# Ledger of designs, part 31: peptides against a protein of PDB entry 7RZF

Target 1, 358 residues: chain A of PDB entry 7RZF
Amino acid sequence: PFQEEHLKQLYKIVPIKDIRNLYVTFPIPDLQKYYKSNPGHYLGHLIGHEGPGSLLSELKSKGWVNTLVGGQKEGARGFMFFIINVDLTEEGLLHVEDIILHMFQYIQKLRAEGPQEWVFQECKDLNAVAFRFKDKERPRGYTSKIAGILHYYPLEEVLTAEYLLEEFRPDLIEMVLDKLRPENVRVAIVSKSFEGKTDRTEEWYGTQYKQEAIPDEVIKKWQNADLNGKFKLPTKNEFIPTNFEILPLEKEATPYPALIKDTAMSKLWFKQDDKFFLPKACLNFEFFSPFAYVDPLHCNMAYLYLELLKDSLNEYAYAAELAGLSYDLQNTIYGMYLSVKGYNDKQPILLKKIIEKM
Target 2, 358 residues: chain A of PDB entry 7RZF as posed
Amino acid sequence: PFQEEHLKQLYKIVPIKDIRNLYVTFPIPDLQKYYKSNPGHYLGHLIGHEGPGSLLSELKSKGWVNTLVGGQKEGARGFMFFIINVDLTEEGLLHVEDIILHMFQYIQKLRAEGPQEWVFQELKDLNAVAFRFKDKERPRGYTSKIAGILHYYPLEEVLTAEYLLEEFRPDLIEMVLDKLRPENVRVAIVSKSFEGKTDRTEEWYGTQYKQEAIPDEVIKKWQNADLNGKFKLPTKNEFIPTNFEILPLEKEATPYPALIKDTAMSKLWFKQDDKFFLPKANLNFEFFSPFAYVDPLHSNMAYLYLELLKDSLNEYAYAAELAGLSYDLQNTIYGMYLSVKGYNDKQPILLKKIIEKM

## One batch from the design tools (peptide; made by RFdiffusion4, then SolubleMPNN)

Design b1_p10_2_s4 (from b1_p10_2, 5 letters changed)
Fold by OpenDDE base, seed 4:
Structure b1_p10_2_s4 (fold): chain B 358 residues (1-358), chain A 10 residues (1-10)
Amino acid sequence: as target 1 above (358 residues)
Amino acid sequence: MEPVTFRYKP
């Protein structure tokens, strides 16, 4: 277990690769026994959220962070870690203290809002979908994985334990959240900018690093993290599928797309899935414009339009992705291509939002 | 010093 001497430490680490990463680590109790409620997943979902009002959204808006991952990690026997990991920009490397302040502001927002059962339910539903429609794995790899997780889960639950949430435990969420405090923090900054500025070498891999105590003033700043009004809980994910009905194969189903609508303004081809039998669809749209590629100006305007459209859709992209939906927008020589893929149930919602932004 | 394995697997 970490002693007090191991807390409030800053590690400056020299990577082999040209990477810039920040790891904000908190020691937490062993949560393995709580896999049915998985409070670390709940917190990881929120802290790692990418939607409007998220931690990542704010840090991206400042140009400090590219990506963020939050969640629990196994430690040694009898303890775990909660880790917030971010990919730092060059500018973000200069603002690590402020980045961590924002992390604590977001954590404080989570404390103020308290555990939300609807968020847990979304996590439960997402995990259930992921389990139900999990791709077939190679038998050897799958067996090896299952054999490994048998050490952690009952035999009867070994297939489901990593996915199926059963219990909303606000007490455990609060317990973990209470460990996410500045006094419990371990910070690691990974950057080549620390080359020649280190005084220690890691024994196993020869990684060069410097260890420093985080100043008490900095800890106090993080302890006094206020509620930042930019941080909000995510909205409900409207893209989570609830209908998984697979329609019967049509008697006249062709092995190729059939033209089902032919008008002066539109052609529609349809192909029913006859192979996978998943509640998924691929919607592909090609929009034709005689102006899209008529000259360099129009071509650039069409490009700019799509970039702006993509940017305007970023608010939905993450929620859609979590729900197993994706979209793609591309310029073509004829105009624009749009694809919407994933679970068919909520594709109309995503499509509608795309069209409303167009 | 425990080897700080900096690979977070989500």
Scores: peptide ipSAE 0.000, ipTM 0.402, DockQ to the pose 0.067
Fold by OpenDDE base, seed 1:
Structure b1_p10_2_s4 (fold): chain B 358 residues (1-358), chain A 10 residues (1-10)
Amino acid sequence: as target 1 above (358 residues)
Amino acid sequence: MEPVTFRYKP
């Protein structure tokens, strides 16, 4: 376990690769025994969320961060870490103190709102879908993985323990949140900008670094993190599938797409799945416009239109991805191509959102 | 990104 002397430390690390990363690390109790409630996953889901009002959304809006990952990490026996990791921009590297302030503001928002059973239910449903429709793994790799996790889970639960949530435990969520405090923080900044500014070398890999105590003034600033009104809990994910019914294969099912609608304005082709038997669909739309590629100006306008459309759809992209839905928008020489893929149940909702933005 | 449970491989 880290002693008090190991807390409130800043590490400046020189990478081999040209990367800029921030790691904000909190020592936490071992949560392995709580796998049925998985409070670390709940907090990772919220802190790592990419939707409107998220930590990442605010940090991106400032141009400081590209990506964010939050979650628990295994430590040595008897302890874990909760880590918030961000990919820093060049500007973000200059604003690390403010980035961490925003992290504590978001954590303070989570404390103020308290544990939400509906968020736990969404995590449960997402994990259940992921388990039910898990791809086939290579037998050798899978058996070795299962053999390893048998040390942590009962034999009867070894296949489900990593996925299936059973118990909402707000007390455990609060317990972990109580560890996510400035007095319990370890900060690592990874950047080539620290080259020639380090005084220590790591023994095993020769990594150059500098260790310094975080000033008490900075710790106090983070301790006094206010409620930032820009931070909000996610909205309910409307894209989570609930219907997994697979329709029987039609007796006259053709091996190729059949033309099922032919009009002056549209042609519709349909192919029932005869191979995978999954509750998934692929919807592909080609929109024809005589103006899309008539000249360089119209071509550039069509490109700009799609970039703006994609930007306007970002609010749904993350929630759709979490629910196993995806979309793609491309310019074609004839107009525009739209693809919607994933679980068929909520595809109409995503498609409607796309069409409403067009 | 999905909450990456960083399983530190030992």
Scores: peptide ipSAE 0.006, ipTM 0.504, DockQ to the pose 0.192; fails the geometry check
Fold by OpenDDE base, seed 3:
Structure b1_p10_2_s4 (fold): chain B 358 residues (1-358), chain A 10 residues (1-10)
Amino acid sequence: as target 1 above (358 residues)
Amino acid sequence: MEPVTFRYKP
């Protein structure tokens, strides 16, 4: 376990690859016994959220961060870590202190709002869907994984323990959130910009690094993180499927797409799933325009239109992805291609939003 | 250390 001497430390690490990463790490209690409530997952879901008002959304808007991951990580027996990891831009590398300030502002927002049962319920529902429709894993890998987790879970729960949430425990969420404080922080910055500026070498891999104490002034700045009005809890995820009914195979089901509608303006092809029997669909739309590729100007306009459309859909993209929905938009020589894939229940909602932005 | 993409995707 990290002692006080190991806290409030900054590590500057030289990577072999040209990468820029920030790791903000908090020692936390061992949460393994709380797998039924999984408070670390709750916090990871919110801190790692990519929707409007999220930590990542704000840090991206600043041009400092490309990606963000938040969550618990196993340590050794009796302790864990909560880690916020970001991919830094070149500009973000210059603003690490401010990035971490924003992290603490978001954490402060979570404290101010308190634990939300509806967020837990969404996590529960998402995990239940993921469990129910989990893909087949390679037997060897799966067996080895199960053998490993048998040390942590009862035999009867070993298959479900990593997925099925059962208990909303706001007390445990608050307990973990209380460990996410500046006085409990360990920071690692990974960048080639530290080459020739290190004084230590890691024993096992020869990684060059420098260790420094974080100045007390910086710790105090983070401790005094205010409520940033740009941070908001996510909205309810409307894309979470609730209907998993699989329609019976039609007697006249063809092994290939059949033309089910033919009009002057549209043709519709349909193929029922005869193989997987999943509550999923693939909707593919090809939009034809004689103007889309008529000349370089129109081609560029069609490209620009699609980029703007994608940008306008960013607010839904993450929530849809979490719910097992995806969309794809592409320019074609004939016009535009749209694909919507995933659980069929909420595809109409996503499709409607796409069409409304078009 | 390879970034273990702890995408805690459940």
Scores: peptide ipSAE 0.005, ipTM 0.414, DockQ to the pose 0.093
Fold by OpenDDE base, seed 5:
Structure b1_p10_2_s4 (fold): chain B 358 residues (1-358), chain A 10 residues (1-10)
Amino acid sequence: as target 1 above (358 residues)
Amino acid sequence: MEPVTFRYKP
């Protein structure tokens, strides 16, 4: 376990690759025994959320961060880590202290709101869907994985333990959240900008780094993180599927798409799944406009329109993705292409949202 | 391309 001397440390690391990363690491207790409640996953889901009012959304709006990952990581025996990792922009590299302040502001927001059972339920439902409709893995890899995790889970639960949440434990969520404090922080900044500014070399890989104590004033600044009014809990994910019914094959089901609607303004082709029997669908739409590709101006206008549309849909993109829905928007020489894919149950909701933004 | 609707495993 890290002693006090190992906490509140800043590591400046020189990478081999041209990357800019920030790792904010907290030592936490071993949570393995709590796999049925998985409090680290709950916190990782919220801290790593990409929707409106999320940590990432705010840091992106500042131009400081491109991507964010939050979650628990296995440590040595008897402890784990909670890590917030971000990909830094060039400007973000200059604002690391402020980025970490925003992390603590978001953590403070989570403390203020307290554990939310509905968020746990969404995580439970998402994981249950992922388990139920899990793709086939290569037998060798799967068997080796299962053999490895038999050390951690009962034999009867080994297949479900990584997916099926069973218990809402707000006490454990609060316990982990209480470890996410500035006094427990270890910060690593990875950037080539530290080349020639390091004084240590890592023994195993020869990685050049500098270790510094984080100033007490900076720690205190993070300890006094206020409630940033831009941070909000995510809204309920409306895209989580609840109906998994597979409709029987139609008697006249063809192996190819059949034209089921033909009008002056639209043609509709339909093919029922006769192979996979999953509660999934693909909706593909091609919109025709005689103006889409008439000249370079119209082509650029159509491109700009589509980029604006994509931007306007960004608020739903992450929630849809979490729920196993995706959409794609592309310019074509004839106009626009839209694809909606995933679980069929909530596709109409996503499609409606897309159409409302068009 | 015409709008195509099909149920399949994506």
Scores: peptide ipSAE 0.006, ipTM 0.434, DockQ to the pose 0.033; fails the geometry check

Design b1_p10_3_s1 (from b1_p10_3, 7 letters changed)
Fold by OpenDDE base, seed 1:
Structure b1_p10_3_s1 (fold): chain B 358 residues (1-358), chain A 10 residues (1-10)
Amino acid sequence: as target 1 above (358 residues)
Amino acid sequence: SKSSGEIIRE
């Protein structure tokens, strides 16, 4: 574990690539023994959430951050790290202290709300889906992976241990949250803007960096992080599949799509899956409008319409993606194209949301 | 981004 002298440190690092990253790192206990409850995954799910009221949503709204990742990382023997990593904009690079303040405000919100069993259940369900429908890994890579994790899991559980959540442990969630404090923070900022402003070189890779103590006033500012009313827990993910039934192949199933509806306003083609046998579907909609491509003005209006539509659907996009659903909206010379893909069970819900915004 | 427990530093 880091001693006190290694905490409250700021590292300014010069990258080789033109990247701007912030790493906010907390030393945490080794959580491996708690794999059945996985409190680090619970916290990573919430801190890394991209929906309305999330940390990322607020930081994006300010133009400071593009992407955010939260989670646990293996450390040396006997400890781990919890890391919040963000991709910084040029403006965000100027507001690192305020970005970290918002991180602590979100963490404070998690403390105030306390552990939520329904969130744990969603994580459990998502992991169960991911496990059940995991692609076949290459045998050699899989064997090597299994051999590595056999040190941490019983042989009987080794195949499932990474995915199966079994125990809701609010005490362990709170224990990890208690480690996510300003007094335990290590901050690394990665930017080419630090070129020529460093005083140290890393011995192994020659990476140039500067190490500074974070001022006590800044630590105190983060310690006094209040509840920010913009931060909210996510809503329940309505897109998580629960029905995985595969319908029997029809006796008259053709290898090609069949026209099953033909009207003046619509044609519907259907093909049953005869190859993959997964509880998945692809819904493709082509909309025709004589006005879509009449002139440059109409073309631009159709483009703007789809951009606005996509923006209005952003609230569902992340939750749908987590649940293994996706949609695509494109302009065509004849009108527009909509595609909905993924697990079939909740596709009607996503499709309804899309149509309601159109 | 998916709360992938593994922050893979590239």
Scores: peptide ipSAE 0.022, ipTM 0.629, DockQ to the pose 0.317; fails the geometry check
Fold by OpenDDE base, seed 3:
Structure b1_p10_3_s1 (fold): chain B 358 residues (1-358), chain A 10 residues (1-10)
Amino acid sequence: as target 1 above (358 residues)
Amino acid sequence: SKSSGEIIRE
């Protein structure tokens, strides 16, 4: 267990690679016994969310962060860590204190809103989908993984324990959230900019670093993190599939796409899945425009249009991805290509959102 | 995504 002397510490680490990372780490109790409720996953889902009003969306809007990961990690025996990791921009490296302030503002927002059962239910549903349609892992890796987790889970649950959420425990969510405080923080900044500014060398890898106490004034600033009105809980994920019905293979199913609709304005090809038998579909749309590639101006306009369209769809992209849906938009010499892939149940919703933005 | 980032265990 980290003693108080190990808290409120800043580590400046020199990487071998040219990377800029921030790790904000909180020691938390061992949550392994709470795997059925998995409060750390709940918090990781929200803190690591990428939708509108998320921590990442705000930090990106500032130009400080490219990516964010939030979640629990195994520690030593008897404790875990909750970690918020961000990929820093060059500008973000100058604003680490403010980035961490925003983290605490978001955490404060989570405290103010309290645990949400609907968010837990979404996590449960997402995990159930992921489990149900999990690709066959390589047997050797899987067996080694299972052997490792047998120490933590009953044999009967070992296959499901990582995925199945069963119990909404707001008390445990609040307990973990109460550990995510400035007085309980360890900060690591990884940047080549610290080269020649370090005074310690890590014993195992020879990593150069400097350890400093975080000033009390900075801790107080983070402790006084107010509610930032830009932070909002995510909206309900409308893309989570609920229908997994697989239609029977048609007797006349062709091994190749068949033309099922032919009109003056459209052709529709269809191929039923005869191999995978998954509740998934691939919708591919090719749009033809005589103007798309007529001259360099139109080509550039078509490109710009798609970039703007993609940008306008970013609000849905993360939620869709979490739900096992994806889209792709590409310029073609003839116009535009759209692909929607994943679970078929909510594809019409995503497609509608795309078309409404077009 | 749960990136299993190897955090440098001190």
Scores: peptide ipSAE 0.021, ipTM 0.606, DockQ to the pose 0.137
Fold by OpenDDE base, seed 2:
Structure b1_p10_3_s1 (fold): chain B 358 residues (1-358), chain A 10 residues (1-10)
Amino acid sequence: as target 1 above (358 residues)
Amino acid sequence: SKSSGEIIRE
């Protein structure tokens, strides 16, 4: 375990690549024994959320961060880390203290709201879907992975233990949240801007770095993180599939798309899956407009329209992606193309939301 | 977000 001298430290690291990253790391107890509840996954799901009211959404709105990852990482024997990692913009590199303040504000929001069983249930359901429809891994890699996992899980559970959540443990969520405090923080900033400003070299990779104590005033600032009203828990993910029924192949199923509707305003082709037998579908829509490409102005307007439409749909994109749904919108010379792909069960919901924004 | 297990692979 890290001693007090190893906490509240700032590391300035020179990368080989031109990258700007921030790592905010918290030592936590070994949570491996709690794999059935996986409180670190619960917290990683919320802290790493990308929807409205998320930490990432706020940091993006300020132009400081591009991407965010939150979750647990294995440590040495007997302890783990919880890590919040962000990709920094050039501006974000100047606002690291404020970025971390926002992290603690979000963590404070999680403490104030308390553990949510519905969020745990969503994590459980998402993991169940991921497990059920997991692609076949390469046998050699899979065997090596399983061999490693056998050190942590009973043989009977080894295949499922990483995915199947069984127990909602609010006490363990609170326990981990209690470790996510400024007094327990280790910060690493990775940037080429530290070149020539380092005084140490890492022995294994020759990485140049500087270690500094975080000032007590900064720690106190983070300890006094208030509730930021911009931070909200995510809404329920309505895109999580619940029906996985595979319809029987129709007797008249054709190997090619069949025209099943022909009207003055629409044509519809359908092909049933005859190969994969998955509860997935691909919906493709081509919209035709005589105005889409009539002149440069209309072309630009059509482009702008789609950009605005995509922007308006961003609130759903992350939730849909988590649930194994995706959409694509493209301009064509004839109008617009829309594609919706993934689990068929909730595709109508996503499609409806897209159409409502059109 | 990557779930907790994916941070280990970087």
Scores: peptide ipSAE 0.023, ipTM 0.629, DockQ to the pose 0.266
Fold by OpenDDE base, seed 4:
Structure b1_p10_3_s1 (fold): chain B 358 residues (1-358), chain A 10 residues (1-10)
Amino acid sequence: as target 1 above (358 residues)
Amino acid sequence: SKSSGEIIRE
């Protein structure tokens, strides 16, 4: 276990590549025995959330962070880490203290709201979907993976243990949250801007770094993180599929899309899946407008329209992606193209949201 | 202690 002397440390690291990363790391107990509840996954889901009111949304709005990953990571024997990793902008590199303050504000929001069973249920459902429709791994890779995970899980559960959440344990969530405190923090900043400002070299890779104690005033600032009213728990993910029924192949199924509707305003082609037999669909819409490409002005307006539309749909993009849905919007010389792909059950919901924003 | 090298490989 890290001793107190290893906590509240800042590492300034020089990368080989031109990258800017922040790692905020918390030592946590070994949670492996709690795989059925996986409190670290619950917290990683929320801290790593990308929807409105998320940590990433706020940090991105400030232009400080591009991406965020939150989750548990294996440590040495008997302990783990919870890590919040962000990709820093050049501006974000100047605001690391404030970024970390926002992290603690979000964590404080999680404490204030307490563990939410519905969030756990969503994680459970998402994992169940991922498990059920997991692509066939290559046998060799799969066997080696299974052999590795057999160290952690009973043989009977080894196939499912990575995916199946079974027990809502608010006590364990709170226990992990109690470890996500400024007094338990290790910070690493990775940037070329530290070149020539380091005093140590890592023995294994020759990585140049500097280690500093985080000032007590900074720790206190983070300890006094208030509730930021911009942070909100995510809304329920309406895109999580619940119906996985596969319709029987139609007797007259054609190898090519059949024209099933032909009107002055619309044509519809349909092809049933005859190969994969998955509860997935691909919806493709081509919209034709004689004005879309008539002149450079209209072309630019059509482009701008789609960019604005995409921006307006960002609030749904993450939730849809988590649920195994995707959409694509493209300009065409004739107008625009929309594609909605993934599990068919909630595609109408996503499509409706898209159309409502159009 | 995670080596600084492990942090960079992530």
Scores: peptide ipSAE 0.013, ipTM 0.566, DockQ to the pose 0.060; fails the geometry check

